Peptides against a protein of PDB entry 5VVV. Designs and how they scored, part 210

Target 1, 276 residues: chain A of PDB entry 5VVV
Amino acid sequence: FLCGVVEGFYGRPWVMEQRKELFRRLQKWELNTYLYAPKDDYKHRMFWREMYSVEEAEQLMTLISAAREYEIEFIYAISPGLDITFSNPKEVSTLKRKLDQVSQFGCRSFALLFDDIDHNMCAADKEVFSSFAHAQVSITNEIYQYLGEPETFLFCPTEYCGTFCYPNVSQSPYLRTVGEKLLPGIEVLWTGPKVVSKEIPVESIEEVSKIIKRAPVIWDNIHANDYDQKRLFLGPYKGRSTELIPRLKGVLTNPNCEFEANYVAIHTLATWYKSN
Target 2, 276 residues: chain A of PDB entry 5VVV as posed
Amino acid sequence: FLCGVVEGFYGRPWVMEQRKELFRRLQKWELNTYLYAPKDDYKHRMFWREMYSVEEAEQLMTLISAAREYEIEFIYAISPGLDITFSNPKEVSTLKRKLDQVSQFGCRSFALLFDNIDHNMCAADKEVFSSFAHAQVSITNEIYQYLGEPETFLFCPTEYCGTFCYPNVSQSPYLRTVGEKLLPGIEVLWTGPKVVSKEIPVESIEEVSKIIKRAPVIWDNIHANDYDQKRLFLGPYKGRSTELIPRLKGVLTNPNCEFEANYVAIHTLATWYKSN

## One batch from the design tools (peptide; made by RFdiffusion4, then SolubleMPNN)

Design b2_p27_8_s3 (from b2_p27_8, 14 letters changed)
Fold by OpenDDE base, seed 3:
Structure b2_p27_8_s3 (fold): chain B 276 residues (1-276), chain A 27 residues (1-27)
Amino acid sequence: as target 1 above (276 residues)
Amino acid sequence: ELNEIAVKFLKERTEEELKLLEKLKEE
């Protein structure tokens, strides 16, 4: 069970010292996972093709080593979906090289994120793939296999919540393709019925699990505030029954952008997780 | 209400980023 934090918000990323402090807190609270997915980190998303500099490499190596020291699984995410051409072998090779570099930093867990992108394929991809889901699954499976089938590999679908599913969760051709074609060792991220789910009913998890043919990892935006600069949610982790735990592969909270505001968010998640 | 705000923001943000990427490719 993956339980911890995803740094998955828009806005200023956390600094390396904050991330190290996070790992210490996660260990103390018996949480086990950090997903690196800061949207405004250029080499994560907008410039996903760009290799890390020597200085950036040193920082990431130090960060990954710190995660290991605190027994926190460091998952490196990349979001190539803004401008990748799935059918172009050079793009696939570029993605492989980027993940090879991160592997050299000591990273062993990875994620491919296709959230918050246009659902339309380019003309070249339409000639090769029958749907957007087929394109995404193809590259994800290839990368997963190329990396030697790491123990933890995550996929974030473009339809990552109930409200983004067309026509709905149970009938989505996109999610059906993901469920049927995504290799079984790859986990699927999900935010619940909504992007920011006030509640995640058990029935909603059963519904999505059926179509994706696996228990999801919750990307939980309950404490996210990047979408409203005036919002600061300091309330407890709530609206999630503990009955979800046996039906999930994990829960990763995407918390407030303000690092110090997340004590209650992370601590109450830990309490929830340990309440089984 | 929070979901509607989030979805709107994410959509607007994605559109802004795409426009920025287009400009950077033209330079």
Scores: peptide ipSAE 0.028, ipTM 0.526, DockQ to the pose 0.876; fails the geometry check
Fold by OpenDDE base, seed 2:
Structure b2_p27_8_s3 (fold): chain B 276 residues (1-276), chain A 27 residues (1-27)
Amino acid sequence: as target 1 above (276 residues)
Amino acid sequence: ELNEIAVKFLKERTEEELKLLEKLKEE
């Protein structure tokens, strides 16, 4: 069971010292996972093709080493979906080289994120793939296999919550394709009924699990505040029955952008997780 | 309300980033 934090918000990423402090807190609270997915980290998303410099590499190596020291699984995410051409072998090769570099930093767990992107494929991709889901699954499977089928590999769908599913969760051709074609060793991220889900009912997890043919990992935006910088979500992790735990592969909270605001959010997630 | 705000923000952000990337490809 993956339980911890995803740094997945828009806005200023956490500094390396904050991330190290996070790992210490996660270990103390018996959480086990950190997903590196800061939207405004240039080489994560907008400039995903760019290799890390020597200086950036040293920082990431130090960060990954720190996660290991605290027994936190460091998952490196990349979000190539803004401008990748799925059918272009050069793009696939570029993605492979980028992940190879991160693997050399000591990273062993990875994620491909296709959240918050346009649903339209380019003309070249339309000639090769029958749907956007087929394109995403193809590259995800290829990368997963290329990396030697790492123990933890995550996929974030474009339809990552109920409100983004067309026509709905149970009838989504996109999610059906993901469920049928995504290799079984790849985990699927899910956010619940909404982008910010006040509640995640058990029935909603059963519904999505059926179509994706696996238990999801929750990307939980309950404490996310990047959409409203005037608000801090200081309340406890709530609206998730502990009955979800046996029906999930994990829960990763995407919390407030302000690092120090997250004490209650993360601590109460840990309490929730231990209550099973 | 919070969900609608979040969805709008994320969509707007994505559109802005896509427009920026399109401009960078044209240069």
Scores: peptide ipSAE 0.033, ipTM 0.541, DockQ to the pose 0.879; fails the geometry check
Fold by OpenDDE base, seed 5:
Structure b2_p27_8_s3 (fold): chain B 276 residues (1-276), chain A 27 residues (1-27)
Amino acid sequence: as target 1 above (276 residues)
Amino acid sequence: ELNEIAVKFLKERTEEELKLLEKLKEE
């Protein structure tokens, strides 16, 4: 069971010292996972093709080593979906080289994120792939196999919540393709019925699990505030029955952008997880 | 162009736009 934090918000990323302090807190609270997915890290998303500089490499290597010291699984995410051509072998090779570099930093767990992108394929991809889901699954499976089938590999679908599914969760052709064709060792991220789910009913998890043919990992935006920086969500982790735990592969909270605002959010997640 | 996409999806995360999307699905 993956339980911890995803740094997955828009806005100023956390600094390396905040991330190290997070690992210490996660260990103290008996949480086990950190997903590196800061939207405004340019080499994570907008400039995903660019290799890390020597200085950036040293920082990431130090961060990954710190995660290991605190027994936190460090998952490196990349979001190539803004402008990748899935059918172009040069793009696939570029993605492989980027993940090889991160593997050299000591990273062993990875994620491919296709959240917050347009559902339309380019003309070249339409000639090769039957749908956007087929294109995404193809590259994800290829990368997963290329990396030697890592123990932890995550996929974030473009339809990552109930409100983004067409026509709905149980009938989505996109999620059906993901469920049928994504290799079984790859985990699927999900935010619940909504992007920001006030509640995640057990029935909603049973519904999505059926179509994706696996238990999801919750990317939980309950405490996210990147959409309204004037709000701080300081309340406890709530609206999630403990009956979800045996039906999930994990829960990763995407909390407030303000690092120090997250004590209650992360601590109450840990209490919730241990109550099962 | 990339910033416009990011701003769009940030807006879609607001409770108001999510409510609008839910209403559009019920119609």
Scores: peptide ipSAE 0.031, ipTM 0.620, DockQ to the pose 0.042
Fold by OpenDDE base, seed 1:
Structure b2_p27_8_s3 (fold): chain B 276 residues (1-276), chain A 27 residues (1-27)
Amino acid sequence: as target 1 above (276 residues)
Amino acid sequence: ELNEIAVKFLKERTEEELKLLEKLKEE
């Protein structure tokens, strides 16, 4: 069971010292996972093709080593979906080289994110793939196999919540393709009925699990505030029954952008996880 | 609904910023 934090917000990323402090807190609270997915990290999303510099490599190696010291699984995410051509072998090779570099830093767990992108394929991809889901699954499976089938590999779908599913969760052709064709060892991220789900009913998890043919990992935006910079979400982790725990592969909270605001959010997630 | 609108707004903003950065690389 993956339980911890995803740094997945828009806005200023956390500094390396904040991330190390997070690992110490996660260990203390018996949480086990950190997902590196900061939207405004240029080499994560907008410039995903660019290799890390020597200086950036040293920082990432130090960060990954710190996660290991605190027994926290470090998952490196990349979001190539803004401008990748899925049918272009050069694009696939560029993605492989980027993940090889991160593997050399000591990273063993990875994620491919296709959230917050357009549903339309380019003309070249339409000639090769029958749908956007087929293109995403093809590259995800290829990368997963290329990396030697790592123990933890995550996929974030473009339809990552109930309200983004067309026509709905149980009838989505996109999610059906993901469920049928994504390799069984790849985990699927999900935010619940909404992007920011006030509540995540058990029945809603049973519905999505059926179509994706696996228990999801919750990307939980309950404490996310990147969409409203005037608000801080300081309340407890709530609106999630503990009956969800046996029906999930994990829960990763995407909390407030302000690092120091997240004590209650993360501590109460830990209490929730231990109460089952 | 408001949260979904906010996410779409952030997405649109990021796509616009990317297009601006691509233009600046071609100059």
Scores: peptide ipSAE 0.034, ipTM 0.530, DockQ to the pose 0.508

Design b2_p27_8_s4 (from b2_p27_8, 14 letters changed)
Fold by OpenDDE base, seed 5:
Structure b2_p27_8_s4 (fold): chain B 276 residues (1-276), chain A 27 residues (1-27)
Amino acid sequence: as target 1 above (276 residues)
Amino acid sequence: DLNEIAIEFLKKRREEELARLKELEKA
């Protein structure tokens, strides 16, 4: 069971010292996972093709080493979906080289994210792939196999919540393709019925699990505030029955952008997890 | 509704990112 934090918000990323402090807190609270996915890291998303500099590499190596010191699984995410051409072998090769670099930093767990992108393929991809889901699954499977089938590999679908599913979760052709064609060892991220789910009913997890043919990992936006930084979500982790735990592969909270605001959010997630 | 606010924000950010990428490709 993956339980911890995803740094998955828009806005100023956390500094390395905040991330190290996070790892210390996660260990103390018996949580085990950190997903690196800061939207405003240009080399994560907008400039995903660009290799890390020597200085950035040293920082990431130090961060990954710190995660290992605190027995936290460090998952490196990349979000190529803004402008990748899935059918172009050069794009696939570029993605492979980027993930090879991160693997050399000592990273062993990875994620491919296709959240918050256009649902339309370019003309070249439409000639090769039957749908956007087929294109995404193809590259994800290829990368997963290329990396030697790492123990933890995550996929974030473009339809990552109930609101984004057409016509709905159980009938989505996109999620059906993901469920049928994504390799079984790849985990699927999900935010619940909504982007910001006040509640995640057990029945909603059973519904999505059926179509994706696996238990999801929750990317939980209950405490996310990037969309309105005038708000701080200081309340406890709530609206999730502990009956979800045996039906999930994990829960990663995407909390407030303000690192200092997240004590209650993360601590109460840990209490929730240990109460099963 | 917080979900509606979040969706509007994410849409805006995606539009800004795509606009910036298109500008950089022309430069």
Scores: peptide ipSAE 0.696, ipTM 0.947, DockQ to the pose 0.928
Fold by OpenDDE base, seed 1:
Structure b2_p27_8_s4 (fold): chain B 276 residues (1-276), chain A 27 residues (1-27)
Amino acid sequence: as target 1 above (276 residues)
Amino acid sequence: DLNEIAIEFLKKRREEELARLKELEKA
């Protein structure tokens, strides 16, 4: 069971010292996972093709080593979906080289994210792939196999919540393709019925699990505040029955952008996880 | 509704990112 934090917000990324402090807190609270996915890291999303510099490489190696010291699984995410051409072998090779570089830093767990992108393929991809889901699954499976089928590999669908599913969760052709064609060792991220789910009913997890043919990992936006800079979410982790735990592969909270605001959010997630 | 606020924010950020990428491809 993956339980911890995703740094998955828009806004100023956390500094390396904040991330190391996070790992110490996660270990203390018996949480086990950190997902690196900061939207405003240009080499994660907008400039995903760009290799890390020598200085950035040293920082990431130090961060990955610190996660290992605290027995926290470090998952490196990349979001190529803004402008990747899925049918272009050069684009696939560029993605492979980027993940090879991160593997050399000592990273062993990875995520490929297709959240917050347009549902349209370019003309070249339409000639090769029958749908957007087929293109995403093809590259995801190829990357997963290329990396030697790592123990932890995550996929974030473009339809990552109930609100984004057309016509709905159980009838989505996109999610059906993901469920049928995504390799079984790849985990699927999900935010619940909504982008920001006040509640995640058990029945809603049973519905999505059926179509994707696996238990999801929750990307939980309950404490996310990047969308409203005038709000801080200081309340406890709530609106999730502990009956969800045996029906999930994990829960990763995407908390407030302000690192110092997240004590209650993360501590109460840990209490929730231990109560099952 | 927080969900609607979040969706509009994410849409705006995606539009800004795509606009910036198109500007850089022309430079």
Scores: peptide ipSAE 0.694, ipTM 0.947, DockQ to the pose 0.933
Fold by OpenDDE base, seed 2:
Structure b2_p27_8_s4 (fold): chain B 276 residues (1-276), chain A 27 residues (1-27)
Amino acid sequence: as target 1 above (276 residues)
Amino acid sequence: DLNEIAIEFLKKRREEELARLKELEKA
């Protein structure tokens, strides 16, 4: 069971010292996972093709080493979906080289994220792939196999919550394709009924699990505030029954952008997790 | 609704990112 934090917000990323402090807190609270997915890291999303510099590499190596020291699984995410051409072998090879570099930093767990992108393929991709889901699954499976089928590999669908499913969760052709074609060893991220889900009912997890043919990992935006920086979500982790735990592969909270605001959010997630 | 606010924010950020990418491709 993956339980911890995703740094998955827009805005200023946490500094390395904050991330190290996070790992210390996660260990102390018996949480086990950190997903590196800061939207405004250019080499994560907007410039996903760009290799890390020597200085950036040293920072990431130090961060990954720190995660290992605190027994936290460091998952490196990349979000190529803004401008990738899925059918272009050069794009696939560029993605492979980027993940090879991160593997050299000592990273062993990875994620491909297709959240917050257009649900359209370019003309070249339409000639090769039957649907957007087929394109995403194809590259995800290829990368997963290329990396030697790492123990933890995550996929974030474009339809990552109920609101984004067309026509709905249970009838989504996109999610059906993901469920049927995504390799079984790849985990699927899910945010619940909404982008910001006040509640995640058990029935909603059963519904999505059926179509994706696996238990999801929750990307939980309950404490996310990037969308309204005038708000701080200081309340406890709530609206998730502990009955979800045996029906999930994990829960990763995407908390407030302000690192110091997240004590209650993360601590109460840990309390929730340990209550089962 | 927080969900609606979040969706509008995400849409705006995606549009800004895509606009910036298009500007960089022309340079």
Scores: peptide ipSAE 0.684, ipTM 0.947, DockQ to the pose 0.961
Fold by OpenDDE base, seed 3:
Structure b2_p27_8_s4 (fold): chain B 276 residues (1-276), chain A 27 residues (1-27)
Amino acid sequence: as target 1 above (276 residues)
Amino acid sequence: DLNEIAIEFLKKRREEELARLKELEKA
């Protein structure tokens, strides 16, 4: 069971010292996972093709080493979906090289994110792939296999919540393709019925699990505030029954952008997790 | 609601990202 934090917000990324402090807190609270997915890290999303500089590499190596020291699984995410051409072998090779670099930093767990992108393929991809889901699954499976089938590999679908499913969760052709064709060892991220789910009913998890043919990992935006910088979410982790725990592969909270605001969010997630 | 605010924010950010990418491709 993956339980911890995803740094998955827009806005100023956390500094390395904050991330190290996070790992210490996660260990102390018996949480086990950190997903690196800061939207405004250009080399994560906008410039996903670009290799890390020597200085950036040193920082990431140090960060990954620190995660290991605190027994926190460091998952490196990349979000190529803004401008990738799935059918272009050069794009696939570029993605491989980027993940090879991160593997050299000591990273062993990875994520491919296709959240917050247009549901449209370019003309070249339409000639090769039957659908957007087929294109995403193809590259995801290839990368997963190329990396030697890491123990932890995550996929974030473009339809990552109930609101984004067309026509709905249980009938989504996109999610059906993901469920049927995504390799079984790849986990699927999900935010619940909504982007920001006040509640995640058990029935909603059973519904999505059926179509994706696996228990999801919750990307939980309950404490996310990037969408409204005037708000801070200081309340407890709530609206999730502990009955979800045996029906999930994990829960990663995407908390407030303000690192210092997240004590209650993360601590109460830990309490929730340990209460099962 | 918060979900609607979040969706509009995400859409706006994506549009800004795509606009910036297009500007950089022309430079």
Scores: peptide ipSAE 0.676, ipTM 0.942, DockQ to the pose 0.956

## One batch from the design tools (peptide; made by RFdiffusion4, then SolubleMPNN)

Design b2_p28_1_s1 (from b2_p28_1, 12 letters changed)
Fold by OpenDDE base, seed 4:
Structure b2_p28_1_s1 (fold): chain B 276 residues (1-276), chain A 28 residues (1-28)
Amino acid sequence: as target 1 above (276 residues)
Amino acid sequence: EEEEEEKEEKAVIEFLKKKVEEEKKALE
């Protein structure tokens, strides 16, 4: 069971010292996972093709080493979906080289994220792939296999919540393709019925699990505030039955952008996780 | 309460759409 934090928000990324403090807190609270997915890391998302500089590499190596020191699984995410041409072997090779670089930093767990992108393909990809889901699954499977089938590999679908599913969760051709064709060792991220789910009913997890043919990892936006910087979500982790735990592969909270605001959010997630 | 949650979800989706548009424009 993956339980911890995803740094997955828009806005100023946490500094390395905050991330190290997070790892100390996660270990102390017996949480086990950190997903590196800050939207405003340009080399994670907008400039995903660009290799890390020597200085950036040193920082990431230090961060990954710190995660290991605190027995936190560091998952490196990349979000190529803004402008990748899935059918272009050079793009796939570029993605491979980027993940090779991160592997050299000592990272062993990875994620491919296709969240927050247009639900379309370029003309070249339409000639090769039957659908957007087929393109995403193809590259994800190829990368997963290329990396030697890491123990932890995550996929974030473009339809990552109920509100994004067309026509709905159980009938989504996109999620059906993901479920049928995504390699079984790849985990699927899900935010619940909504992007920001106040509640995640058990039935909603059973529904999505059926179509994706696996238990999801919850990317939990309950405390996310990037969409409204005037708000801080200081309340406890709530609206998730502990009955979800045996039905999930994990829960990663995507909390407030303000690192110091997240004590209650993360601590109460840990309490929730230990209550089962 | 449900209506407020629907308004919040719409605001989140609008925010995300705006971010994607800004990102796409920055890549042009």
Scores: peptide ipSAE 0.703, ipTM 0.956, DockQ to the pose 0.922
Fold by OpenDDE base, seed 3:
Structure b2_p28_1_s1 (fold): chain B 276 residues (1-276), chain A 28 residues (1-28)
Amino acid sequence: as target 1 above (276 residues)
Amino acid sequence: EEEEEEKEEKAVIEFLKKKVEEEKKALE
């Protein structure tokens, strides 16, 4: 069971010392996972093709080493979906080289994210792939196999919540393709019925699990505040029955942008997880 | 309560759309 934090918000990323402090807190609270997915890391998303500099590499190596020291699984995410041409072998090779670099930093767990992108393919991809889901699954499976089928590999769908599913969760052709074609060792991220789900009913997890043919990992936006600068949610982790735990592969909270505001969020997630 | 939650979800989606538009424009 993956339980911890995703740094998955828009806005100023956490500094390396905050991330190390996070790992210490996660270990103390018997949580086990950190997903690196800061939207404003240009080399994570906008400039995903660009290799890390020597200085950035040293920082990431130090961060990954710190995660290991605290027995926290460091998952490196990349979000190529803004401008990738899925049918172009050069794009696939560029993605491979980027993940090879991160593997050299000592990273062993990875994620491919296709959240917050247009639900459209370019003309070249439409000639090769029958749907957007087929394109995403193809590259994801290829990368997963190229990396030697790592123990932890995550996929974030473009339809990552109920609100984004067309026509709905159980009938989505996109999620059906993901469920049928994504290799079984790849985990699927999900935010619940909504982008920011106040509640995640058990029935909603049973519904999505059926179509994706696996238990999801919750990307939990309950404490997210990047979408509203006036929001600061300091409340406990709530609206998630403990009956979800046996039906999930994990829960990763995407908390407030303000690092110090997240004590209650992360601590109450840990309490929730241990209550099963 | 449900109406307030629907308004919040709309605001989130509008924010995300704006971010994607800004990102695309920065890549042009």
Scores: peptide ipSAE 0.690, ipTM 0.954, DockQ to the pose 0.929
Fold by OpenDDE base, seed 5:
Structure b2_p28_1_s1 (fold): chain B 276 residues (1-276), chain A 28 residues (1-28)
Amino acid sequence: as target 1 above (276 residues)
Amino acid sequence: EEEEEEKEEKAVIEFLKKKVEEEKKALE
């Protein structure tokens, strides 16, 4: 069971010292996972093709080493979906080289994210792939196999919540393709019925699990505040029955952008996780 | 409560759409 934090918000990323302090807190609270996915890291998303500089590499190596010191699984995410051509072997090779670099930093766990992108393919991809889901699954499976089938590999679908599913969760052709074609060792991220789910009913998890043919990892936006800078979500982790725990592969909270605001959010997630 | 949650979800989706538009424009 993956339980911890995803740094997955828009806005100023946390500094390395905040991330190290996070790892210390996660260990203390018996949480085990950190997903690196800051939207405003240019080399994570906008400029995903660009290799890390020597200085950036040193920082990431230090961060990964710190995660290991605190027994936190460091998952490196990349979000190529803004402008990748899935059918172009050069793009696939570029993605492989980027993940090879991160592997050299000592990273062993990875994620491919296709969240917050247009549900469209370019003309070249439409000639090769039957659907957007087929294109995403193809590259994800290839990368997963190329990396030697790492123990933890995550996929974030473009339809990552109920609100984004067409026509709905149980009938989504996109999620059906993901469920049928994504290799079984790859985990699927999900935010619940909504992008920001105040409640995640058990029945909603059973529904999505059926179509994706696996238990999801919750990317939990309950405390996310990047969409409204006037709000801080200081309340406890709530609206999730403990009956979800045996039906999930994990829960990663995407909390407030303000690192200092997240004590209650993360601590109460840990209490929830240990209450089962 | 449900109406407030629907308004919040719409605001989140609008924010995300705006971010994607800004990102695309920065890649042009």
Scores: peptide ipSAE 0.705, ipTM 0.957, DockQ to the pose 0.891
Fold by OpenDDE base, seed 2:
Structure b2_p28_1_s1 (fold): chain B 276 residues (1-276), chain A 28 residues (1-28)
Amino acid sequence: as target 1 above (276 residues)
Amino acid sequence: EEEEEEKEEKAVIEFLKKKVEEEKKALE
């Protein structure tokens, strides 16, 4: 069971010292996972093709080493979906080289994210792939196999919550293709009925699990505040029955952008997880 | 309460759409 934090918000990423402090807190609270997915890391998302500099590499190596020191699984995410051409073997090779670099930093767990992108393919991809889901699954499976089928590999669908499913969760052709074609060793991220779900009913997890043919990892936006910087979500982790735990592969909270605001959010997630 | 949640969800979606458009424009 993956339980911890995804740094998955828009806005100023956490500094390395904050991330190290996070790992210390995660270990202390018996959480085990950090997903590196800051939207405003240019080399994670907007400039995903760009290799890390020597200085950036040293920082990431230090960060990954710190995660190991605290027995936290460091998952490196990349979000190529803004401008990738899935059918272009050069794009696939560029993605491979980027993940090879991160693997050299000692990373062993990876995520490929297709959240917050247009639900469209370019003309070249339409000639090769039957649907957007087929394109995403193809590259995800290829990357997963290329990396030697790492123990932890996550996929974030473009339809990552109920609100984004067309026509709905159980009838989504996109999620059906993901469920049928995504290799079984790849985990699927899910956010619940909404982008910011006040509640995640058990029935909603059963519904999505059926179509994706696996238990999801929750990307939980309950404490996310990037969409409204005037708000701080200082409340406890709530609206998730502990009956979800046996039906999930994990829960990763995407908390407030303000690192210091997240003490209650992360601590109460840990309490929730340990209450089972 | 449901109406407030629907308003919040709409605001989040609008924010995300704006971010995607800003990112796409920065890639041009």
Scores: peptide ipSAE 0.700, ipTM 0.955, DockQ to the pose 0.889

